# Designs tried in a protein design run: peptides against a protein of PDB entry 2MBZ. Part 8

Target 1, 143 residues: chain A of PDB entry 2MBZ
Amino acid sequence: GINLTPEEKFEVFGDFDPDQYEEEVRERWGNTDAYRQSKEKTASYTKEDWQRIQDEADELTRRFVALMDAGEPADSEGAMDAAEDHRQGIARNHYDCGYEMHTCLGEMYVSDERFTRNIDAAKPGLAAYMRDAILANAVRHTP

## One batch from the design tools (peptide; made by RFdiffusion4, then SolubleMPNN)

Design b1_p9_2_s2 (from b1_p9_2, 6 letters changed)
Fold by OpenDDE base, seed 2:
Structure b1_p9_2_s2 (fold): chain B 143 residues (1-143), chain A 9 residues (1-9)
Amino acid sequence: as target 1 above (143 residues)
Amino acid sequence: FPVEAALFS
């Protein structure tokens, strides 16, 4: 779990409580490399680390929303670049995230209602837009 | 929320 006080968790994540999903995550993904890597990396994270991660996520969200508002296709260079930054952020902060893994995450964003609801809170259709951008980025980087 | 780690945190 995240080693923050309840107050710190609220400051960083707001109404979202990652601990609500801890047991489910362990049961479903506890035997994966991604889970192991994430646990190992985040074990040393401070409040400042988590805040940085949240800030990065918020910035990326704003970036995708801006692209959508501008009418940029999900397979535009701008959208694909944002997807690439998203992939690299996952790799840096949580677990190795190749393009195949990234596309799987993108599909999850539109197939798991919990993800879709939370992502689309910023803008309706954002999850689908991200999925499409992630796929396009993966294609262009896979010779 | 940390969408990147939701299934692995």
Scores: peptide ipSAE 0.103, ipTM 0.790, DockQ to the pose 0.578
Fold by OpenDDE base, seed 3:
Structure b1_p9_2_s2 (fold): chain B 143 residues (1-143), chain A 9 residues (1-9)
Amino acid sequence: as target 1 above (143 residues)
Amino acid sequence: FPVEAALFS
């Protein structure tokens, strides 16, 4: 799991406990390349690294919320650029994330109620907006 | 929540 003390985990992740999903994640994805890459990269992460990742996620959330509030379509250049940054962030921090993988993640955000609930805590409909932006970004890069 | 920490769930 994440090599942080219980106090450090609370400071970084708050009420969300990633350890609650560790067994399920290993059971479902333990034999995939993505899982292996993620474990290898994150094994050396410090509290500061995890905090940086959380800060990046929060910033991206704010960007998407701002786009929604401005009435920008999910297939606008602004929304697609935010989706691209999301994809690249996953690639830097966790595992190789191509456009097809990214679209699969986007679909998970709206089909897994746990993700939908957690994402939409920032703004109702955010998960669906992200999924649509992710799909649009993938389409424009796959003519 | 940190979406990256739960990417596999």
Scores: peptide ipSAE 0.100, ipTM 0.785, DockQ to the pose 0.365
Fold by OpenDDE base, seed 4:
Structure b1_p9_2_s2 (fold): chain B 143 residues (1-143), chain A 9 residues (1-9)
Amino acid sequence: as target 1 above (143 residues)
Amino acid sequence: FPVEAALFS
């Protein structure tokens, strides 16, 4: 798992504890390539690595919230670019994330109430906005 | 937070 002390985990992730989902993730996806890739990549991560990942996630959250507050459609260039950066961040930090995988993640954000609640803590409707932006970005990149 | 790493779809 994440090689951090309990204190370090709290410093980086705060109230969100990814370890609480470890058993479920392993049971459902333990034999997938994405799971394997994530375990292999993150095995060497330091506290600084996890902090960078958290900072990137926070920045993207703020970016999407700003787009929503500005009234930008989820299929705007700004929203689609944010979705693309999100996809690339996943690919860089965790596992290969093509556009199909990304759209599946976006759908999970709105279909799994746990994700919806966690994401919408930043702004109501954020999960749906992200899903729509992810889908739009995938469409524009699919010839 | 790394929501994309918590669960897979």
Scores: peptide ipSAE 0.113, ipTM 0.788, DockQ to the pose 0.371
Fold by OpenDDE base, seed 5:
Structure b1_p9_2_s2 (fold): chain B 143 residues (1-143), chain A 9 residues (1-9)
Amino acid sequence: as target 1 above (143 residues)
Amino acid sequence: FPVEAALFS
């Protein structure tokens, strides 16, 4: 999937190995448009592309953590804007991500323990906060 | 970590 050397992968992703999910993802989602789009887009990504994506993700993580620390509710304008940026980032880098798809992803973040553990490594409850912000953002964009 | 690296489950 990700055509980087082991050293490059470590430099970009650290202890997280994105390829560890490749078999399961292909088994469950290999016939979906989202999977196809992601494979097509990422096939040409360089180390610099992946680093940019990682930097964007880290920035959003810090942004959500800061909102939580400030006591801002997940349906605040700040939290919803962060969720919107997350959605747009997925759309640019991986696959078309409408609000319905985004809400499904948000639910996965709290229902799949692997996602929850990985996300909450930054701050306990972050996955749930993101899910709630994603849902709120979807609602405000669905009049 | 890039949450986008594992968007399927």
Scores: peptide ipSAE 0.116, ipTM 0.791, DockQ to the pose 0.363

Design b1_p9_2_s3 (from b1_p9_2, 6 letters changed)
Fold by OpenDDE base, seed 5:
Structure b1_p9_2_s3 (fold): chain B 143 residues (1-143), chain A 9 residues (1-9)
Amino acid sequence: as target 1 above (143 residues)
Amino acid sequence: FVVEAALFS
């Protein structure tokens, strides 16, 4: 789904190769609305678009790490706000992401070892922290 | 972040 040259992909994503998941993604999610929306939105994305998305993700990663280092609980306003920004970023860039969808993503971060390893590369336990923040943010927005 | 996008793209 990412129509960049191999060099452009390396410049944006580094060691991560998003195309390595294409077959599995199609098999598991090919019939979902999220898959359709993501394919439609990202089809026109330029290198600059993908770089912006990666920069946003990196900034949120640093933000979560800083919260963890400060000892802020995952249900703090700071952590929940970071989770909300994450949700909004997904909605803006990829597919409609309600709070239920977001909680499903959060659970996947800790249940799929590949996600856990990639996320925790920034800081051990980050995936679990994000999952908890995502859940807390969903709860506060569903009174 | 990028990984989650890959699963829905």
Scores: peptide ipSAE 0.103, ipTM 0.800, DockQ to the pose 0.616
Fold by OpenDDE base, seed 1:
Structure b1_p9_2_s3 (fold): chain B 143 residues (1-143), chain A 9 residues (1-9)
Amino acid sequence: as target 1 above (143 residues)
Amino acid sequence: FVVEAALFS
């Protein structure tokens, strides 16, 4: 879990409580390398680290929203670049994230209503847009 | 996004 006080968690994540999903995540991913890597990396994270991660996520959200508002296709250079930055951010902060893993995450964004709701809070359809951008980015890097 | 990462924490 996240090594923060309840107050610190609220300051960083607001109403989203990642610890609510700890049991489910352990059941689904507890035996994967991704889970192990994330647990090892995040064990030393401070509040400032988590805040930085949240800031990075917010910046990426703004980028995707701006692309959508501009009418840019999800397979545009801009959208695919944002997807690539997303993948690299996951790799830097949590676990090795190849293109296959990334596409699986993208599919989860649209198939799990909990993720869809959380993502689309920024803009309706954002989850689907991200999924499409992630797929396009994966295709261009794995021809 | 922090959502998928937070799930593994």
Scores: peptide ipSAE 0.100, ipTM 0.789, DockQ to the pose 0.615
Fold by OpenDDE base, seed 4:
Structure b1_p9_2_s3 (fold): chain B 143 residues (1-143), chain A 9 residues (1-9)
Amino acid sequence: as target 1 above (143 residues)
Amino acid sequence: FVVEAALFS
């Protein structure tokens, strides 16, 4: 798992504890390439690495919220660019994330109530907005 | 978004 002390985990992730999902993740996805790649990449991550990843996630959240507050459609260039940065972040930090995989993640945001609740804590409807932006970004990149 | 590192639909 994440090689951080309990104190370090709290400093980086706060009230969100990724370890509480470890068993479910392993049971559902333990035999997938994505799971393997993520385990291999993150095995060497330091506290600073995890903090950077968390900072990137926070920044993307703020960016999407700002787009929503500005009234920008989810299929706007701004929203699609944010979705693309999200995809690239996953690819860089965890596992190969093509556009199909990304759309699956976006669908999970609205179909799994746990994700919906966690994401919408920042702004109601954010999960749906992200899903739509992810889909739009995938479409424009799929000739 | 840490959970999405391995858990997806």
Scores: peptide ipSAE 0.107, ipTM 0.798, DockQ to the pose 0.318; fails the geometry check
Fold by OpenDDE base, seed 3:
Structure b1_p9_2_s3 (fold): chain B 143 residues (1-143), chain A 9 residues (1-9)
Amino acid sequence: as target 1 above (143 residues)
Amino acid sequence: FVVEAALFS
């Protein structure tokens, strides 16, 4: 798991407890390349590294919320660029994330109620907006 | 977002 003290985990992740999903993740994805790559990369992560990852996620959330508030379509260049940054962030921090993998993640955001609830805590409909932006970004890069 | 390190569909 994440090599942080309970105190540090609370400081970084707050009310979200990633350990609650550890067994399920290992059971479902433990034999995949993505899981292996993630474990290899994150093995050396410090509290500061995890905090940076959370900060990046928060910034992305703010960007998407701002786009929604401005009435920008999910297939706008602004929304697709935010989706691209999300994809690249996953690639840097966790595992190789191509456009098809990214669309799978986007679909999970709207099909897994746990993800939907957590994401939409920032703004109702955010998960669906992100999914649509992720799909649009994948389409424009796969003519 | 954290669980996306391995969990996907």
Scores: peptide ipSAE 0.103, ipTM 0.795, DockQ to the pose 0.313

Design b1_p9_2_s4 (from b1_p9_2, 6 letters changed)
Fold by OpenDDE base, seed 4:
Structure b1_p9_2_s4 (fold): chain B 143 residues (1-143), chain A 9 residues (1-9)
Amino acid sequence: as target 1 above (143 residues)
Amino acid sequence: FVVEAGFFS
């Protein structure tokens, strides 16, 4: 799990505790390269590292919400760029995340009700918007 | 976005 004290975890993640999903993640993806890469990378992460990751996630959330509020289509350059940054963030911080993997994650956001609920807490429909942006970004990068 | 996940949820 994340090697932080309970106080540090609260400071970084607040009410969202990623460790509550550890068992399920291990059961579903424990034998994948993505899981191995993530465990290997994050094993050395400090509180500052996790804070940076959380800040990046929060920033992307706000960015997508702003795009939705502005009425920008999910296949707009702005939305696709946000999706690309999301993909790159995953690749940098956790595991290799190609466009196929990214689209699968996007589909999970709308098919797994837990993810949908968590994401849409920021704005209703955000998960679907992100999925669409992720797909559009993948399409434009897969000629 | 912190939790690692795979293709087939």
Scores: peptide ipSAE 0.102, ipTM 0.789, DockQ to the pose 0.199
Fold by OpenDDE base, seed 5:
Structure b1_p9_2_s4 (fold): chain B 143 residues (1-143), chain A 9 residues (1-9)
Amino acid sequence: as target 1 above (143 residues)
Amino acid sequence: FVVEAGFFS
């Protein structure tokens, strides 16, 4: 789990507690390479590391919202670039994230109502927009 | 995003 005090967790993540899913995560993903890599990488993360990751996520969220507000399609260059940055961020911070894995994550964003609700808190339809951008980005990189 | 971090942390 995340090695932060309850106060630090609140400062970084607010009302969202990522550790609330620890048991379910272990049950579903405990035997995957992604789980192992994530545990190994994040074990040494400080509050500053988690804050940086949260800041990166918030920036990408604002970027996607701006694209949606501008009417840019999810398969636009801007949306696909944002999806690529998201993929690279996951690879850097958590686990190896190829395009296949990324598309699976995108699909989870719309198929798991908990993810959808959390993501769409920023803007209705954001999860679906991200999923579509992730898919488009994967397609353009795997002709 | 923090959402996937929660699912793999």
Scores: peptide ipSAE 0.102, ipTM 0.792, DockQ to the pose 0.657
Fold by OpenDDE base, seed 2:
Structure b1_p9_2_s4 (fold): chain B 143 residues (1-143), chain A 9 residues (1-9)
Amino acid sequence: as target 1 above (143 residues)
Amino acid sequence: FVVEAGFFS
């Protein structure tokens, strides 16, 4: 799990406790390289590391919302750039994330209602917008 | 939420 005190967890994640989902995550992802890499990387993370990750996620969310509010298509350069930054952030913080993996994550965002609901809390349709941007970004980076 | 790590919130 995340090696933070309850107070630190509240400071970083608020009312959300990621450890509540540890068993389910392990059952669903435990046999993947992504899970292994994530566990190895995050084992050394400090509170400051987790806070940085949360801040990056919040910034990306705001960025996508701004694109949607501006009427930018999900396959616009701006949206695809945001998707690329998302992919690179995953690679930096959690696990190797190629474009195929990224597209799989995008599909999960719209197929798993828990993800959809949580993402769309920022703006209705955000999960679908992200998925489409992720796909477009993957296409433009394939040879 | 931390979608990249598979967290559901």
Scores: peptide ipSAE 0.110, ipTM 0.794, DockQ to the pose 0.341; fails the geometry check
Fold by OpenDDE base, seed 1:
Structure b1_p9_2_s4 (fold): chain B 143 residues (1-143), chain A 9 residues (1-9)
Amino acid sequence: as target 1 above (143 residues)
Amino acid sequence: FVVEAGFFS
């Protein structure tokens, strides 16, 4: 769990409550290295750390939205670079995230309606765009 | 969605 007060959680995440998924995540991935790494890293995170992570996510969202608005394909250099930064952000903040793992996350964004809804709140179709960019980035790095 | 990055398919 995130060691923030309810007030701090609201300040950082707003209406999104990551802790509501804690049990499901534990049930599905509790025995994985990714889960262990995430728990170890985030255990010491402060409010400022979580805020930085959220700021990074918001910046990435704006970046993808801008690409979509510009009509750039999801397999463009710009979109793939954004996907790469996304992958690296996960690796830095949570757990080792290889390209296969990243593509699995991308698929989750379009297959789990909860994620789709949350992501597409910024722009309809963003989840699918991100998935495609993630896949393209993975392909170019793992020929 | 980055916060929930540990929750993957």
Scores: peptide ipSAE 0.098, ipTM 0.790, DockQ to the pose 0.285

Design b1_p9_3_s1 (from b1_p9_3, 5 letters changed)
Fold by OpenDDE base, seed 5:
Structure b1_p9_3_s1 (fold): chain B 143 residues (1-143), chain A 9 residues (1-9)
Amino acid sequence: as target 1 above (143 residues)
Amino acid sequence: SLSMLSAFV
């Protein structure tokens, strides 16, 4: 798991405790390459690494919110670029994330109420907007 | 966080 003290975990993740989901994640993804890659990559992560990942996520959230506030469609170049950065961030930090995988994640954001609630905490409808942007980005990158 | 959520259920 995440090799941080309880205090460090709180400092980085706040109310979100990834350890609470380990069992379910293992049940759903334990036999996948993505899971194995993530465990392998993150095994060496320091508090600074996790903080960087959190900061990237927060920045991306703000970026999507700004796009929504500006009235940019989810299939706008700006929204699709944000989705692409999201995909690349996952690939860099956790596991190889192709466009198909990314679209699956996007669907999960709107189909799993736990994800929806967490994401929409920043702005109502953000999860759906992200899903749509993720899908649009995948489409433009698919032959 | 968004990225962390992508690694979890």
Scores: peptide ipSAE 0.231, ipTM 0.853, DockQ to the pose 0.440
Fold by OpenDDE base, seed 3:
Structure b1_p9_3_s1 (fold): chain B 143 residues (1-143), chain A 9 residues (1-9)
Amino acid sequence: as target 1 above (143 residues)
Amino acid sequence: SLSMLSAFV
């Protein structure tokens, strides 16, 4: 698991407790390459690493919200670039994330209510917007 | 966060 003290975990993750999902994640994905890669990458992460990852996610969230507020379509260059940055961030921090995998994640964001609720906490419809941007970005990279 | 959620796919 995440090797932070309870205090550090609270400082970084706040109301989100990743330990609550550890058993479910292991049950669902314990035999996948993605799970293995995530465990290997995150094993050495410090509090500062986790904070950086959170900051990157928050910045991406703000970026998507700004695009939505501006009325930019999800298949705009701006939205697709944000989706690409999301994909690359997953690849750097967690596991190899190709365009097909990214598309699957996008679909999960709208099909699993837990993901939808967590994402849409920033703005209603954000999960759907992200899904559409992820799809558009995948399409432009797989003509 | 989005990144953390993605780790729990």
Scores: peptide ipSAE 0.223, ipTM 0.855, DockQ to the pose 0.495
Fold by OpenDDE base, seed 2:
Structure b1_p9_3_s1 (fold): chain B 143 residues (1-143), chain A 9 residues (1-9)
Amino acid sequence: as target 1 above (143 residues)
Amino acid sequence: SLSMLSAFV
């Protein structure tokens, strides 16, 4: 689990408690390389590390919302660049995330209602926009 | 958050 006190967890994650999902994650993904890599990377994370990760995620969310508000298509360079930054962020913080994996994540954002609700809390349709941007970014980077 | 959602593969 995350090596933070309850108070620290509250400060970083607020209403979201990642430990509530630990069992499900292990059950579904415990035998994957992604899970192993994530556990190895995050084992040493400090409160400051987790806060940075949250800040990065929040910034990316705002960036996508701004693109939507500006009317930029999900396959625009701006949206695809944001998707690329998202992919790279996952790679840095959690596990190796290729374009195929990223596309699968994007699809999950719209197919799993839990993810959709979480993402669309920032803006309705954000999950679909992200999925489309992720796909477009993957396509442009696939030889 | 997007970050924590990435744990679900």
Scores: peptide ipSAE 0.227, ipTM 0.855, DockQ to the pose 0.478; fails the geometry check
Fold by OpenDDE base, seed 1:
Formats: sequence, structure tokens, C-alpha cells
Structure b1_p9_3_s1 (fold): chain B 143 residues (1-143), chain A 9 residues (1-9)
Amino acid sequence: as target 1 above (143 residues)
Amino acid sequence: SLSMLSAFV
């Protein structure tokens, strides 16, 4: 789990507590390399590390929203670059994330209503836009 | 956040 005090968790994550979903995550992914890598990497994370991760995610969200507002297609260079940064961010902070894995994440964003609601809180349709950008980015990087 | 959501793959 996240080794922060309740106060620190609140400061970083607000009303979202990822530890509340630990059991579900373990049930779904407990036997995967992704889960193992995530546990190993995050075990040493400080409050500053978690805050950095949150800041990166927020910035990425803003980028996608800006692209949507500008009317840029999800398969535009800008959208695909944002998707690539998302993939790389996951790789740095949590687990190895190839293009196939990333595509699976994108599909989950639109197939699991909990994810859809969370993502679309920033802008309606953002989850679908991200999914499309993720797919486009995967395609352009797959020979 | 997107990062935390990624933990639920």
C-alpha cells in the first residue's frame, strides 16, 4: 500500500483513496508482472513522489482536454504524443507498459463505467478520446 | 488521477 499518513494521503489524493481498491486490484491483477512491479516501485515512494505523479497526470489531462477543445482529432500528432507520454509515464511510475497493454487500458477506460466517470469528470468524452489516441499511437508505433 | 487509475489495469 501507500506508506503515507492519512493526512498526507488526503493532501495528495484528496477524496480518492487508492487503498480502498487494493483488494479488487489484487483479485484482478495480483498474479501479474504489472502488479508486482507496481508494488515494488511504489513501496519506496515519498509524499513528494506521489505528488509528482499526480501533477503529471493532471498535466496530461489538461493536454488532452486542450486538444479536444481545439478540435484536434484523436489520431492527430498532438493527441498521439500525449498518449505516448501517458504510456511512458505509466512505465516510469508503475510497470512496464507496452502498446498492447496501453491499448487494453484505453479499452478499460470506456468499458468500465467507474473509469469513464472518473476520467470524464474533466471533460465529457475524454475517456473515449484518450482510448482513440492510445490506439492511434499504438498503431503508428507498431511496424 | 490517470496515474492511479493505471494501477487498476
Scores: peptide ipSAE 0.227, ipTM 0.856, DockQ to the pose 0.468; fails the geometry check

Design b1_p9_3_s2 (from b1_p9_3, 4 letters changed)
Fold by OpenDDE base, seed 3:
Structure b1_p9_3_s2 (fold): chain B 143 residues (1-143), chain A 9 residues (1-9)
Amino acid sequence: as target 1 above (143 residues)
Amino acid sequence: SLSLISYFV
């Protein structure tokens, strides 16, 4: 798990409390390869590691928002590249993330209202935009 | 922004 003090967790994650979802995640994914890989990789993570991961997420969010504000289609090179960076970031920090898995995550962003609300806090429609970019990126890599 | 739990479906 995340071996940070409550204060450190607040500093890194802010209003998001991962402890609220720990039991649900374990019940749903505890027997999967992705869960096992994530636990193995993150076991040694420090506060600085978690902060870096959060910074990457924030940067990606800003990048997608900028694309939306510029009117770039979700299947543009810029949007698909951002989706690819998202996929690679998951693979680097958590678990092997192929294009099928990435597409499943994208669908979750629009089908689970908790994630939709969380993501769209940055910009209305961001979750749908990310889902579309993730799908487009997967399609271009699996012709 | 994306949360940590966003990496699990």
Scores: peptide ipSAE 0.321, ipTM 0.884, DockQ to the pose 0.420
Fold by OpenDDE base, seed 4:
Structure b1_p9_3_s2 (fold): chain B 143 residues (1-143), chain A 9 residues (1-9)
Amino acid sequence: as target 1 above (143 residues)
Amino acid sequence: SLSLISYFV
């Protein structure tokens, strides 16, 4: 799992406890390539690595919220660029994330109520906005 | 904010 002390985990993730989901993730995705890649990549991560990843996630969240607050449509260049950065971040830090995989993630955000509640904690409708932006970004990058 | 769980698929 995440090789951090309880104190370090709290410093990086705060109230979010990734260990709470370890068993469920393994049960649902343990036989996928994405799961294996993620375990392999993250095995060597330091506290600083995890902090960077958390900072990137926080920044992306704020970016999407700002786009929504500004009234930018989910298929705007700004929203699609944010979706692309989301995809690239997953690819760098966790597992290969092509546009099809990214689209599947977006659909999960709105079809699984737990994901919807988790994401919309930042702003109501954020999950749907992200899904739409992810889809639009995938379309523009698919020949 | 986005959590690590959002990447778990």
Scores: peptide ipSAE 0.340, ipTM 0.889, DockQ to the pose 0.458
Fold by OpenDDE base, seed 5:
Structure b1_p9_3_s2 (fold): chain B 143 residues (1-143), chain A 9 residues (1-9)
Amino acid sequence: as target 1 above (143 residues)
Amino acid sequence: SLSLISYFV
């Protein structure tokens, strides 16, 4: 798991507790390369690493919200670039994330109500916007 | 904002 004290976890993640979902993650992903890669990469992460990851997620969220507020379509260059940065961030920090994997994640954001509620806390419809941007980004990178 | 759990399906 995440090797942080309860205080450090609260400082980085606030009310979100990643360990709460450990069993479900293991049940869903325990036999996948993604799970293995994530465990291997994150095993050495410091508090500063986790804070950086959270900061990147917060920045990406603000970026998508700003795009929505500006009326930019989810298949705009700005939205697709944000989706690409999201994909690359996952690949860099957690596990290999190709466009197929990324689209699967995007679909989960709208099909699993827990994820939808969590994401839409920043702005209603954000999960759907992200899913559409992820899909558009995958399409533009697939001949 | 996006959470760590959002990286898993």
Scores: peptide ipSAE 0.340, ipTM 0.889, DockQ to the pose 0.416
Fold by OpenDDE base, seed 1:
Structure b1_p9_3_s2 (fold): chain B 143 residues (1-143), chain A 9 residues (1-9)
Amino acid sequence: as target 1 above (143 residues)
Amino acid sequence: SLSLISYFV
């Protein structure tokens, strides 16, 4: 779990409560290497580590929104590069994230309405845009 | 914005 006080969690994540999803995540991932890796990596994370992770997520969100606002296709080099950075960020901070895993995450963003709603809070259609960019990036790296 | 939960399927 996240070893932060309630106040620290609020400072970093705001209204989002990761503990709210602990049981569901365990049910879905509990017996996977990804879950084990995430538990091992994050066990030592400080508030500053979590803040950095959140800052990276915010920056990536802004980057995708900017691409959409500029009219760049989801399979543009800019969008695919953003997707690649997303994948690498997950690998660095949480668990090994190959292209297949990444495309599964992208599909979840559009198939689970909870994720769609949360992501599209930044910009309507962002979840679908990210999914398409993730898929395009995976294709170009696994011809 | 992306959240921690977005990293779990």
Scores: peptide ipSAE 0.340, ipTM 0.889, DockQ to the pose 0.420

